# Designs tried in a protein design run: peptides against a protein of PDB entry 1BH9. Part 103

Target 1, 89 residues: chain A of PDB entry 1BH9
Amino acid sequence: FSEEQLNRYEMYRRSAFPKAAIKRLIQSITGTSVSQNVVIAMSGISKVFVGEVVEEALDVCEKWGEMPPLQPKHMREAVRRLKSKGQIP

## One batch from the design tools (peptide; made by RFdiffusion4, then SolubleMPNN)

Design b2_p27_3_s2 (from b2_p27_3, 12 letters changed)
Fold by OpenDDE base, seed 4:
Structure b2_p27_3_s2 (fold): chain B 89 residues (1-89), chain A 27 residues (1-27)
Amino acid sequence: as target 1 above (89 residues)
Amino acid sequence: MPFQLSPELRKLVEEFIEELVKKLLEE
């Protein structure tokens, strides 16, 4: 595995995203500033979302007969499956 | 009553998740 893959895996293991990053992402979508409560809420959603994606990705990895660390292909498949299940938009 | 998101908030969440996915999968 490349250092990039390992680094990405470590990033996914982080329990939360920086508020600034969340805020910037929201603002890029809305085009306006958002309240602290929105940032907090979206931070929580992000945490839960990443957790679900990682969990699904680990399942994908296992079902494909592969071992961690997770790779982009696992994450992409995880997202696809979660969408098909209606667990994420 | 159970908590319900407004249409605007639902839209925001969906758009946010979509963008988040793009960022997470970005090489």
Scores: peptide ipSAE 0.184, ipTM 0.692, DockQ to the pose 0.046
Fold by OpenDDE base, seed 2:
Structure b2_p27_3_s2 (fold): chain B 89 residues (1-89), chain A 27 residues (1-27)
Amino acid sequence: as target 1 above (89 residues)
Amino acid sequence: MPFQLSPELRKLVEEFIEELVKKLLEE
């Protein structure tokens, strides 16, 4: 990765979705309320997931000889690659 | 992390991640 890409990755790595957003998404799936512990756990999983997707997307961007910021096409390709590797569902 | 999750939570995680993927691909 270039220094710029690494810096961008670090920014994403240090970021996290708002707790409320995570909670709402979970509840939209389960159809019922969820405990704070579940939200915390899912927040952590989301953090890891986003980190892996961003890392892969940055790699795609670099391999395609393109410059940041990441674009939808990089994210789509990243997801495809991660799915093929069995790293994400 | 997913290896330490209960079967019930693993199912939720899978569904949750799938939803996150959909959101990431919306644009």
Scores: peptide ipSAE 0.181, ipTM 0.703, DockQ to the pose 0.054
Fold by OpenDDE base, seed 3:
Formats: C-alpha cells, sequence, structure tokens
Structure b2_p27_3_s2 (fold): chain B 89 residues (1-89), chain A 27 residues (1-27)
C-alpha cells in the first residue's frame, strides 16, 4: 500500500467511536436505553469491524487499480468480501 | 482473522453493523 493508504488505515484502526455516539446508535435500533457494558462491547466490536473493513477496502482499491481516498464502492465491496469469507457477520 | 460474537449479542450486532455500514458510506 502507499504511504497515504497506510496512514489512513492506521488512523481508522487507532481511532475509537465516541461512547455517546455508539450508545445513541444502539438506542435508535432497540428503541430503549442500553447498559454500559453493551456500549463497551459494541465499542470494541465497532473498532475491530472498521479496522477489518478499511484494510479490505484498501486492498480492493489497489486491486481495482485505483487511488485513494477510499470510496463507498470500495467499502461496499470490502464488506461483501469479508462476509463471504465469514470474517464479519 | 474472523471475529466471533456472543450468541446473545449477535442479533443486536448484526443490526448495529448494518447501521454502521450506512454511516461509513455516507461520505
Amino acid sequence: as target 1 above (89 residues)
Amino acid sequence: MPFQLSPELRKLVEEFIEELVKKLLEE
């Protein structure tokens, strides 16, 4: 990967979603408040998920002979591939 | 490597991931 691609990947991998944002997103799905433990668990899952998707998306971008930044099509293809591999739900 | 989810949390996670994907694809 290019230096730019690696930098972006590391940025996403090292970042973390705000707890409040995750809590709100979960609550929008469940319709009710969720426990702190659920938010913590989902925070970790989100980080792992985003990391894997970004890495796969960078690979997709490269294989398609395209340059950064990542586009939605790269992310969608990455998700599809990871699901087919059973790496993400 | 593939990550495994607790059966108790799987349903919620799947729904959460769907929403998360939408957010990731917004920009």
Scores: peptide ipSAE 0.172, ipTM 0.699, DockQ to the pose 0.055
Fold by OpenDDE base, seed 1:
Structure b2_p27_3_s2 (fold): chain B 89 residues (1-89), chain A 27 residues (1-27)
Amino acid sequence: as target 1 above (89 residues)
Amino acid sequence: MPFQLSPELRKLVEEFIEELVKKLLEE
């Protein structure tokens, strides 16, 4: 990765979804409110997941001979590859 | 690295990941 790509990856890795956003997303799925512990656990999972997707997307971007910023096509390909590798469900 | 899920949250996480993917691909 280029210095720019590594820097962006670190920014994404350091970031985390707001608790409220995670809670709302979970509730959209379950239809009911969830405990703080569940939100905390899901927040951590989300952080790792997004970080892995971004890392893969940056790799895709580079392999395609393209430059940042990441585009939807990079994210879509990243998800596809991660699923293919069995790294995400 | 493989993304390992907690057995206790497996079902919820799988559904959650599916939704996260959809949102990541939005806009």
Scores: peptide ipSAE 0.179, ipTM 0.706, DockQ to the pose 0.057

Design b2_p27_3_s3 (from b2_p27_3, 14 letters changed)
Fold by OpenDDE base, seed 1:
Structure b2_p27_3_s3 (fold): chain B 89 residues (1-89), chain A 27 residues (1-27)
Amino acid sequence: as target 1 above (89 residues)
Amino acid sequence: MPFKLSPELEELVREFIEELVKEELEK
């Protein structure tokens, strides 16, 4: 990773998911309200998920000889690679 | 600091959560 890529990765790692946004997302899926603990748990695992995707996407971007910022194509490729590695469902 | 997920990332997270929920419901 380049210095810039590492910096961007750390920005995502240190960032937090808005509770309200996660709650709305879950409720849009389940069709019902969810407990605070569920929101906290899902926020945590979602952050880990996004972090892994971003990390892989940065690697993809670099390997493709492209410059930041990350594009959807990098994210999609990252997901495919992570699934192939069995790191994400 | 809090960050807003792009529509692309939000969709990825949605799919991820849906898969996890599905797995839990099958237990």
Scores: peptide ipSAE 0.217, ipTM 0.729, DockQ to the pose 0.678
Fold by OpenDDE base, seed 2:
Structure b2_p27_3_s3 (fold): chain B 89 residues (1-89), chain A 27 residues (1-27)
Amino acid sequence: as target 1 above (89 residues)
Amino acid sequence: MPFKLSPELEELVREFIEELVKEELEK
């Protein structure tokens, strides 16, 4: 990673998902309310997931000779690569 | 630090969670 990309990655690493956002997302899927513990657990899992996607996307961006901010095309390619590696379902 | 998910990331997270739930149910 370039220095700038590493900095952006660290920004994402230090960020935390809003509990409300995660809760709403889960509830939209399950159709029912979810416990605080489930939200906390899923928040952590989602954080790891997004971190991996962003990290891969930054790598893609660099490999394509481009600079941040990340664009949808970087995210799409990142997901493709991570799936191929078996790092995400 | 506070973090806002872009529409793209939110969709990815949604799909991710759905897959996790599916996998757990199939065990």
Scores: peptide ipSAE 0.223, ipTM 0.734, DockQ to the pose 0.660
Fold by OpenDDE base, seed 3:
Structure b2_p27_3_s3 (fold): chain B 89 residues (1-89), chain A 27 residues (1-27)
Amino acid sequence: as target 1 above (89 residues)
Amino acid sequence: MPFKLSPELEELVREFIEELVKEELEK
């Protein structure tokens, strides 16, 4: 990515899973409090996950002969492909 | 290729990924 593209991408990653949202998400599942370090770790994992999906979606978009911006159909197909490859659960 | 998500799509993607993360945490 170019510096400009990377900047926008990182901004998106930062806003996708804020610390508070991750904490609430985990606690809604476990029913107990979660340590700050667990939230930090899970936030990082989530950002990596999003990045992989987005990159795959861009590939899908290109292979379908389409141009950005991404659409929901690209995201859905990306997830399907990543699962097929065993890259994500 | 550079990309940009509309505000609406960004929110949809956010919700979608949140669900996926939730499912993963439950495993």
Scores: peptide ipSAE 0.165, ipTM 0.692, DockQ to the pose 0.163
Fold by OpenDDE base, seed 5:
Structure b2_p27_3_s3 (fold): chain B 89 residues (1-89), chain A 27 residues (1-27)
Amino acid sequence: as target 1 above (89 residues)
Amino acid sequence: MPFKLSPELEELVREFIEELVKEELEK
């Protein structure tokens, strides 16, 4: 990756989903409240998924001979590839 | 110079991750 790509990746890798958003997401699925520990765990898992998707998307962008910034098509392709490799559900 | 995903792209990423998380939680 170029310096620019690495910089963008690092910026996003250092970010995190707000705990409130994760909590709401889980509760919308389970229909009940969830503990803070579960929120923390899911926040970490979500961050890992984001990192993997962004990394793969940057790779897609590069392999397609395109320049940043990432576009939705890169993200869609990244998800497809990660699923095919069994790296994400 | 620092780079950051646009708000729109970040939202798209969030939607993707939400689907992945949902799929995982439903297992």
Scores: peptide ipSAE 0.220, ipTM 0.727, DockQ to the pose 0.275

Design b2_p27_3_s4 (from b2_p27_3, 14 letters changed)
Fold by OpenDDE base, seed 3:
Structure b2_p27_3_s4 (fold): chain B 89 residues (1-89), chain A 27 residues (1-27)
Amino acid sequence: as target 1 above (89 residues)
Amino acid sequence: MPFQLSPELEELVREFIRERVEAALKA
Protein backbone atom coordinates (compact mmCIF):
# COMPACT_ATOMS: atom_id res chain seq x y z
CA PHE B 1 0.00 0.00 0.00
CA SER B 2 1.11 3.55 -0.66
CA GLU B 3 1.91 5.71 2.34
CA GLU B 4 -0.94 8.04 1.46
CA GLN B 5 -3.55 5.29 1.26
CA LEU B 6 -2.25 3.64 4.41
CA ASN B 7 -2.60 6.93 6.22
CA ARG B 8 -6.21 7.29 5.07
CA TYR B 9 -6.91 3.72 6.11
CA GLU B 10 -5.55 4.42 9.57
CA MET B 11 -7.72 7.51 9.74
CA TYR B 12 -10.77 5.38 9.01
CA ARG B 13 -9.65 2.80 11.56
CA ARG B 14 -9.07 5.29 14.36
CA SER B 15 -11.95 7.69 13.74
CA ALA B 16 -15.46 7.10 15.06
CA PHE B 17 -18.54 7.15 12.86
CA PRO B 18 -20.80 10.14 13.47
CA LYS B 19 -23.54 9.05 15.85
CA ALA B 20 -26.15 11.30 14.29
CA ALA B 21 -25.64 9.87 10.82
CA ILE B 22 -25.89 6.27 11.99
CA LYS B 23 -28.96 7.02 14.10
CA ARG B 24 -30.68 8.81 11.23
CA LEU B 25 -29.99 5.92 8.88
CA ILE B 26 -31.37 3.30 11.26
CA GLN B 27 -34.45 5.35 12.04
CA SER B 28 -35.14 5.88 8.35
CA ILE B 29 -35.47 2.10 8.10
CA THR B 30 -37.32 1.31 11.35
CA GLY B 31 -39.60 4.32 11.21
CA THR B 32 -39.15 4.89 14.94
CA SER B 33 -36.59 6.05 17.48
CA VAL B 34 -33.71 3.76 18.44
CA SER B 35 -31.68 3.63 21.64
CA GLN B 36 -28.19 5.05 22.03
CA ASN B 37 -26.86 1.56 22.74
CA VAL B 38 -28.15 0.31 19.39
CA VAL B 39 -26.47 3.22 17.64
CA ILE B 40 -23.21 2.57 19.46
CA ALA B 41 -23.30 -1.12 18.62
CA MET B 42 -24.15 -0.50 14.97
CA SER B 43 -21.40 2.11 14.73
CA GLY B 44 -18.83 -0.37 15.99
CA ILE B 45 -19.98 -3.13 13.67
CA SER B 46 -19.98 -0.74 10.71
CA LYS B 47 -16.49 0.45 11.60
CA VAL B 48 -15.16 -3.09 11.44
CA PHE B 49 -16.92 -3.62 8.12
CA VAL B 50 -15.42 -0.46 6.64
CA GLY B 51 -11.95 -1.44 7.79
CA GLU B 52 -12.23 -4.83 6.12
CA VAL B 53 -13.48 -3.36 2.85
CA VAL B 54 -10.88 -0.60 2.67
CA GLU B 55 -8.02 -2.95 3.45
CA GLU B 56 -9.13 -5.37 0.75
CA ALA B 57 -9.72 -2.55 -1.73
CA LEU B 58 -6.19 -1.25 -1.21
CA ASP B 59 -4.90 -4.74 -1.90
CA VAL B 60 -6.98 -4.93 -5.08
CA CYS B 61 -5.70 -1.57 -6.24
CA GLU B 62 -2.11 -2.63 -5.69
CA LYS B 63 -2.53 -6.02 -7.34
CA TRP B 64 -4.07 -4.37 -10.39
CA GLY B 65 -1.01 -2.16 -10.63
CA GLU B 66 -3.02 1.02 -10.18
CA MET B 67 -2.33 4.14 -8.16
CA PRO B 68 -4.50 5.74 -5.46
CA PRO B 69 -7.07 6.97 -4.80
CA LEU B 70 -9.45 4.03 -4.50
CA GLN B 71 -12.17 3.90 -7.13
CA PRO B 72 -15.63 2.32 -7.08
CA LYS B 73 -14.31 -0.66 -9.03
CA HIS B 74 -11.80 -1.38 -6.26
CA MET B 75 -14.54 -1.25 -3.63
CA ARG B 76 -16.85 -3.52 -5.60
CA GLU B 77 -14.10 -6.06 -6.21
CA ALA B 78 -13.10 -5.91 -2.55
CA VAL B 79 -16.63 -6.72 -1.40
CA ARG B 80 -16.85 -9.59 -3.87
CA ARG B 81 -13.57 -11.05 -2.68
CA LEU B 82 -14.44 -10.70 1.00
CA LYS B 83 -17.77 -12.43 0.49
CA SER B 84 -16.04 -15.19 -1.45
CA LYS B 85 -13.60 -15.65 1.41
CA GLY B 86 -16.45 -15.69 3.91
CA GLN B 87 -14.99 -12.73 5.77
CA ILE B 88 -18.15 -10.64 5.44
CA PRO B 89 -21.77 -11.73 4.97
CA MET A 1 -10.81 16.33 12.16
CA PRO A 2 -14.30 14.97 11.43
CA PHE A 3 -14.63 11.51 9.93
CA GLN A 4 -16.07 11.52 6.41
CA LEU A 5 -16.76 8.48 4.25
CA SER A 6 -16.34 8.59 0.49
CA PRO A 7 -19.59 8.38 -1.48
CA GLU A 8 -18.77 4.81 -2.49
CA LEU A 9 -18.04 3.64 1.03
CA GLU A 10 -21.03 5.47 2.45
CA GLU A 11 -23.30 3.58 0.08
CA LEU A 12 -21.79 0.27 1.15
CA VAL A 13 -22.33 1.14 4.80
CA ARG A 14 -25.93 2.11 4.12
CA GLU A 15 -26.60 -1.23 2.48
CA PHE A 16 -24.77 -3.07 5.25
CA ILE A 17 -26.85 -1.46 7.99
CA ARG A 18 -30.10 -1.78 6.05
CA GLU A 19 -29.71 -5.52 5.63
CA ARG A 20 -29.06 -6.06 9.32
CA VAL A 21 -31.85 -3.80 10.52
CA GLU A 22 -34.38 -5.40 8.19
CA ALA A 23 -33.29 -8.86 9.29
CA ALA A 24 -33.77 -7.87 12.92
CA LEU A 25 -37.26 -6.56 12.20
CA LYS A 26 -38.26 -9.88 10.66
CA ALA A 27 -36.91 -11.98 13.54
Scores: peptide ipSAE 0.323, ipTM 0.778, DockQ to the pose 0.618
Fold by OpenDDE base, seed 2:
Structure b2_p27_3_s4 (fold): chain B 89 residues (1-89), chain A 27 residues (1-27)
Amino acid sequence: as target 1 above (89 residues)
Amino acid sequence: MPFQLSPELEELVREFIRERVEAALKA
């Protein structure tokens, strides 16, 4: 990765998922209130997921000879690759 | 740091969470 790509990646890794948004999303699915611990756990898991997708997308971007910011095509290809590798469902 | 997801990434996250929550509910 280029320095710029690594910088962006680290930015994503350091960012925290908005707990409120995660909570609302979970509750919209469960139909009931969800505990803080569940939100924290899901936020952490989601962050890891995002990190993996972004990392792969940055790799795709570089391999295609392009530079950030990431575009939908990079994300789509990243997901395809990660699924192919069995890293995401 | 402020966290913002692109529309594409946000959609992926929503699907990711939905799948796991539903799986947990069914388990």
Scores: peptide ipSAE 0.326, ipTM 0.781, DockQ to the pose 0.744
Fold by OpenDDE base, seed 1:
Structure b2_p27_3_s4 (fold): chain B 89 residues (1-89), chain A 27 residues (1-27)
Amino acid sequence: as target 1 above (89 residues)
Amino acid sequence: MPFQLSPELEELVREFIRERVEAALKA
């Protein structure tokens, strides 16, 4: 990957998800409060997911002979590929 | 500056979380 692509990848991997947003999302689904540990766990899992998606998306972008920034089509294709590989549900 | 997810990636994350939470609720 180019330096730019690598930097963006690292930014996504190193990014932190806002606890409040994650908590609100979960609670909107469950209809009740959730523990801090659940929010922390889900945040971590989501972070891993983002890293995998971005990594795959960068690969897609490169294989398609395109240049950054990543576009929605790269993300969607990445998710499709990762699901196909069984790396994500 | 803190990095923010793109709208597309944010939506993917939301869907990702929703699917897992709903799956957990069914268990």
Scores: peptide ipSAE 0.331, ipTM 0.779, DockQ to the pose 0.600
Fold by OpenDDE base, seed 4:
Structure b2_p27_3_s4 (fold): chain B 89 residues (1-89), chain A 27 residues (1-27)
Amino acid sequence: as target 1 above (89 residues)
Amino acid sequence: MPFQLSPELEELVREFIRERVEAALKA
């Protein structure tokens, strides 16, 4: 994997999702306010999700014999594989 | 360093969250 891909992966692992962004996203769906705890929980869950998707996508890219950076097809395949393996819902 | 998702990954996250929120609303 390229240094850039690894660096981005580590960034996602170390960084926290913006609370405001998550809150707004949820509220755009619910049409009403959402509790802080829900935002915190969803932020954490989303972070884990992102990490797993990125890791799997990098693996997909490599297994397909393709070069970074990741493409949408790698992400879609990653999600599919993770779901099939029961690693993500 | 500020967290920033790529457009593709951001969309996946949006869908991920949307699915769960909508499911919760229907529960």
Scores: peptide ipSAE 0.331, ipTM 0.781, DockQ to the pose 0.645

Design b2_p27_4_s1 (from b2_p27_4, 16 letters changed)
Fold by OpenDDE base, seed 1:
Structure b2_p27_4_s1 (fold): chain B 89 residues (1-89), chain A 27 residues (1-27)
Amino acid sequence: as target 1 above (89 residues)
Amino acid sequence: STAERIMEALFRLSLEEAERLAKALFS
């Protein structure tokens, strides 16, 4: 990351995921209401996933000797690698 | 399991956000 990119990354991490959407998503699976704390926790997990995927994709791009911006092929490879490492589902 | 389904769903949502972040990083 450049300094500017790092700042953008950090700003993103501090921003909130759409809690309503997460709440509906969880409730659609559990079949019951979920607490605000659960939604917050799930939001945190989602943010971790986002960061891991993007960082891995950047690594893939670099290792392939390619230049930004990130392309779908970098994202797909990142997901594959993270799954093989057990970092993501 | 329910937990696994939740994590998978969250991950799918995260992938969409990851794409958005990736674009923002290089805009």
Scores: peptide ipSAE 0.568, ipTM 0.900, DockQ to the pose 0.682
Fold by OpenDDE base, seed 4:
Structure b2_p27_4_s1 (fold): chain B 89 residues (1-89), chain A 27 residues (1-27)
Amino acid sequence: as target 1 above (89 residues)
Amino acid sequence: STAERIMEALFRLSLEEAERLAKALFS
C-alpha cells in the first residue's frame, strides 16, 4: 500500500458497515431478531474478510507482474487462495 | 450448520464490499 492507499483503507475500516444488510442477512437465516451487539460483532468479521480479500488480491496482482487497479481476475484468484488456506469460508 | 451458513453469507456480502474498497483504493 502507498500512504494514500493505507489512509483510504483505514478510513474504510473506521467507517460504519452496512449493519442493516447484515442484520437482515442473519435474521433471514435464523428466523429470529438479532441484537445490535451481534450485528456489530458480525460487522467486525465482515471487515476482516474485506481486508483479507483485498490484500490477497493486491498480492496476486503483484505476483502476476501486473499493475493496479485490481481486476475481477485478481479478486477471484484471491478468494480461491484464501479458501485453500482456510482463511475464509 | 446455522453458524456456517451465517459465515458464508457474511462472506458473500463482504465480497461486495471488497469490490467497493478495491475501487476506492485506486480512485
Scores: peptide ipSAE 0.583, ipTM 0.906, DockQ to the pose 0.666
Fold by OpenDDE base, seed 5:
Structure b2_p27_4_s1 (fold): chain B 89 residues (1-89), chain A 27 residues (1-27)
Amino acid sequence: as target 1 above (89 residues)
Amino acid sequence: STAERIMEALFRLSLEEAERLAKALFS
């Protein structure tokens, strides 16, 4: 990452995740209301997933001898690799 | 399980966010 890219990444990490969407998502599965703390915890997990996918995609792009920006093929391959490693569902 | 379903759904949502982040990083 460049300094600018790293800064943007950190800004994203510190920013709020779509809590409303996460809350609705969980409630649609559990059938019951969830607390703010649960939503916050799940938001944290989501941010980890985001970071892992992006970082893996960058690695894929580099290993294929290609340059950014990331393309759909990089994201797809990243997901495949992370699933293979058991890092993501 | 319920936990597995939640994690899979969270991951799908995360993929959408990852796409947005990737775009933002290189724009």
Scores: peptide ipSAE 0.583, ipTM 0.905, DockQ to the pose 0.683
Fold by OpenDDE base, seed 2:
Structure b2_p27_4_s1 (fold): chain B 89 residues (1-89), chain A 27 residues (1-27)
Amino acid sequence: as target 1 above (89 residues)
Amino acid sequence: STAERIMEALFRLSLEEAERLAKALFS
């Protein structure tokens, strides 16, 4: 990351996650109401996933000898690698 | 399991957010 990119990344991590969407998602699976604490916890996990995918995608881009910005192919390969490592579902 | 289904769904949602972040990083 450049300094600017790192700053943007940190700002993202500190910003609000789509909690409403997460709540609806969980409730659609459980069939019951979900507490705010559960939503917060799940939001945290989601943020970890986001970071891991983006960081892995950057690594893929670099290893392929390509220059940013990231493309869908980098994201797809990142997901494949992370799943293989057991780092994501 | 229910937990697995939740995690998988969360990950799918996270992928969408990851795309948004990626775009923001290089905007």
Scores: peptide ipSAE 0.585, ipTM 0.908, DockQ to the pose 0.682

Design b2_p27_4_s2 (from b2_p27_4, 14 letters changed)
Fold by OpenDDE base, seed 2:
Structure b2_p27_4_s2 (fold): chain B 89 residues (1-89), chain A 27 residues (1-27)
Amino acid sequence: as target 1 above (89 residues)
Amino acid sequence: SVQEKIEKALFELSLKEAERLARRLFS
């Protein structure tokens, strides 16, 4: 990867989903307020999921003999494989 | 169930974010 890509990756590692967005999402489903601890937990789970999907997609891209950038087809296949592994719903 | 709805919603949200970040990081 280029230096620029590595820099962006570091930014990604340090980033997280907006807490407000996750909070609103959960509350829209439950109909009640949600604690910050729940939001933090869900944020963490979501971050991990994103990372796993991207990692799997990169593997798919490589196995298909293709080069970045990742395309929707790589993401779709990644999700399919992760589901098959029972790693995601 | 509520749990299933939450899981589904987060799954969909995460997929969108994954695609966004993938394009951003590896373009």
Scores: peptide ipSAE 0.111, ipTM 0.627, DockQ to the pose 0.811
Fold by OpenDDE base, seed 4:
Structure b2_p27_4_s2 (fold): chain B 89 residues (1-89), chain A 27 residues (1-27)
Amino acid sequence: as target 1 above (89 residues)
Amino acid sequence: SVQEKIEKALFELSLKEAERLARRLFS
């Protein structure tokens, strides 16, 4: 990664998902309350997932010979590639 | 902005994936 790419990557890696949203999501599935640790874990997993998508998108951008910032097409291609690699369903 | 749209999309995608994982764990 270039410095700029790293900065963009870190920007997304540093973002956080609302705890309440994750909690509501899980509870909508379980039908009951969920522990704080589960919320934290799921929040972390979601963040890691976003990071992986962003990383792949940056790679796509680079491989296409294009310059940041990322565009929707990079994100879409990233998801497709990650699915192809079996890294995401 | 484009960035905001990307962030929103990633957020929604991550939540969807989280939901999938949650279903597997708690179903």
Scores: peptide ipSAE 0.031, ipTM 0.519, DockQ to the pose 0.067
Fold by OpenDDE base, seed 3:
Structure b2_p27_4_s2 (fold): chain B 89 residues (1-89), chain A 27 residues (1-27)
Amino acid sequence: as target 1 above (89 residues)
Amino acid sequence: SVQEKIEKALFELSLKEAERLARRLFS
């Protein structure tokens, strides 16, 4: 792929949810501490989810005949489509 | 349930981060 696409992929690859934020979020819901492995697992799952949503949003943007950058409307439509496909709950 | 609350919270967080990331990736 192009230099620009490679750069975007590298940015995605290097991106991550802050562990502390994920930990605090889970703990605020459960009312108890969570293990590092749980935080790592949830962080990874969330990243994969983000990737899938972005990929679908790009498809939405293209199908609507629009150009990047992605807008909230593309993200919302992407989520709706993924739900209808049963790819996300 | 606790599971549903976690899923909902992670979903909302993921959407916010996805939007932030999208702006960076496609700026």
Scores: peptide ipSAE 0.035, ipTM 0.519, DockQ to the pose 0.815
Fold by OpenDDE base, seed 5:
Structure b2_p27_4_s2 (fold): chain B 89 residues (1-89), chain A 27 residues (1-27)
Amino acid sequence: as target 1 above (89 residues)
Amino acid sequence: SVQEKIEKALFELSLKEAERLARRLFS
């Protein structure tokens, strides 16, 4: 990866999901208001998950002897592997 | 349950974001 690509990734890893999107998502399910702290927590959890999926997908790509960019098949396999490891639901 | 619904929704949202990140990573 280029330094620019890594920087973009790191910036993402330090950021949180959009508050509004998370709030709307939860409220659409619960039908009630959600506290800011809950939104922050859910955003953080989602961020970590995203990072783990991408990292696993890169590992899949490498293990299959393929080169970036990541393809849908890598993402799908990453999810399957993380599920088998009990890392995700 | 409510928790399961939230988990499922967050899971789906996160997967979409993961795909977005993947594209950005190799753009």
Scores: peptide ipSAE 0.279, ipTM 0.781, DockQ to the pose 0.751

Design b2_p27_4_s3 (from b2_p27_4, 13 letters changed)
Fold by OpenDDE base, seed 4:
Structure b2_p27_4_s3 (fold): chain B 89 residues (1-89), chain A 27 residues (1-27)
Amino acid sequence: as target 1 above (89 residues)
Amino acid sequence: SVDEQITEALFELSLKKAEELAKELFG
């Protein structure tokens, strides 16, 4: 697929969670406040995960002999595969 | 749009993973 098509999917990995949302999530789990560095780290992990799902979906698309754009079926299969690999809880 | 819906879905999945990781790190 073209660089343009790839770039569209890379945008998913560039997307970021609001720090406040991540902070709230962590605090809801820990029951206490967390440092900004922890929030940044968790935000990064979340971003990477999005990229991993997209990457897996692209692989699915390719393996099925199909061309972008990614479709829901690619995403669903990607998630299934990542779960089977233990990448997704 | 489809891409927006996908993005939102992936964000939700990311949050779930982040939650699990947070539990492992701080639980």
Scores: peptide ipSAE 0.036, ipTM 0.506, DockQ to the pose 0.068
Fold by OpenDDE base, seed 3:
Structure b2_p27_4_s3 (fold): chain B 89 residues (1-89), chain A 27 residues (1-27)
Amino acid sequence: as target 1 above (89 residues)
Amino acid sequence: SVDEQITEALFELSLKKAEELAKELFG
């Protein structure tokens, strides 16, 4: 791996949804307070989902003969493909 | 249902975050 690849991985690893934002989102839907563990779990699931979408988007970008950075059109197509594969409801 | 609403809300949030992350990682 190149230094650049390692740096990008570390950046992804450090990235996370703000706990406060996730907590507020869940509470706005449920109408009740949620535990820290629920927030952590939902944050993790969301991050995994983001990773899967980005990975698919990179594949789309490559198959279309284009180069990064990713654009909204790649993300939209990635979601469509993941839905067709049954990875997203 | 509540789970469906949460899923939809997180989906929207995730897409926005994914776009930002993509710019940081590959921009």
Scores: peptide ipSAE 0.028, ipTM 0.511, DockQ to the pose 0.873
Fold by OpenDDE base, seed 5:
Structure b2_p27_4_s3 (fold): chain B 89 residues (1-89), chain A 27 residues (1-27)
Amino acid sequence: as target 1 above (89 residues)
Amino acid sequence: SVDEQITEALFELSLKKAEELAKELFG
């Protein structure tokens, strides 16, 4: 990765999901309240997923011979590739 | 901005993934 790509990757990886949204999501499935630690853990897993998509998108961008910034087309292709690899259901 | 839009889209995708993981773990 270029320095710019790495910086962008870190920026996305450091993004935080709203805890309330994660909490509501889990509770909508379980029907019960969940601990803050569960919310934190799930938020972390989601961040890892974002990082994985961004990393794949950066790879797509590079393989297409393009330079940052990442564009929606890179993200869409990244998701498609991750699905084909079985990394995304 | 474009970056903000992409971030929002990724959040939505990640939330969907999180939902599936939650179903797997808690369902």
Scores: peptide ipSAE 0.033, ipTM 0.509, DockQ to the pose 0.068
Fold by OpenDDE base, seed 1:
Structure b2_p27_4_s3 (fold): chain B 89 residues (1-89), chain A 27 residues (1-27)
Amino acid sequence: as target 1 above (89 residues)
Amino acid sequence: SVDEQITEALFELSLKKAEELAKELFG
C-alpha cells in the first residue's frame, strides 16, 4: 500500500465504537447487564471488522488499477466479497 | 463528506455483525 492508503486504512482501523452503543446492543439481546470486558471484546471485534472492510477495499482499488482515495464503489465491492467469504452475516 | 458517509456505513455494518456475534455468544 502507498503511504496515503495506509493512512486511510489506519484512520478507519482506529475508529472506535461508543461503548454505550455496544453495551445497549448486547443488553438488548441478553436482557441483563454485561461486564466491561464483554463490551471491550465486542468493541474490538467491531473495530477489527472495519479494518477488514477497508483492507479489502484497498485491495479492490488496487486490483481495479485505480488510485486513491477509496470510493464508495470500492467499499461496496469489498462488502460483497466479504459476504461471499462468509465474513459478514 | 464521503469519509463521513463511509464511516457511517461501516458503523452500521459493524453493528450488524456485532449483533449476530452477540446472538451466538449470549443468545
Scores: peptide ipSAE 0.031, ipTM 0.519, DockQ to the pose 0.068

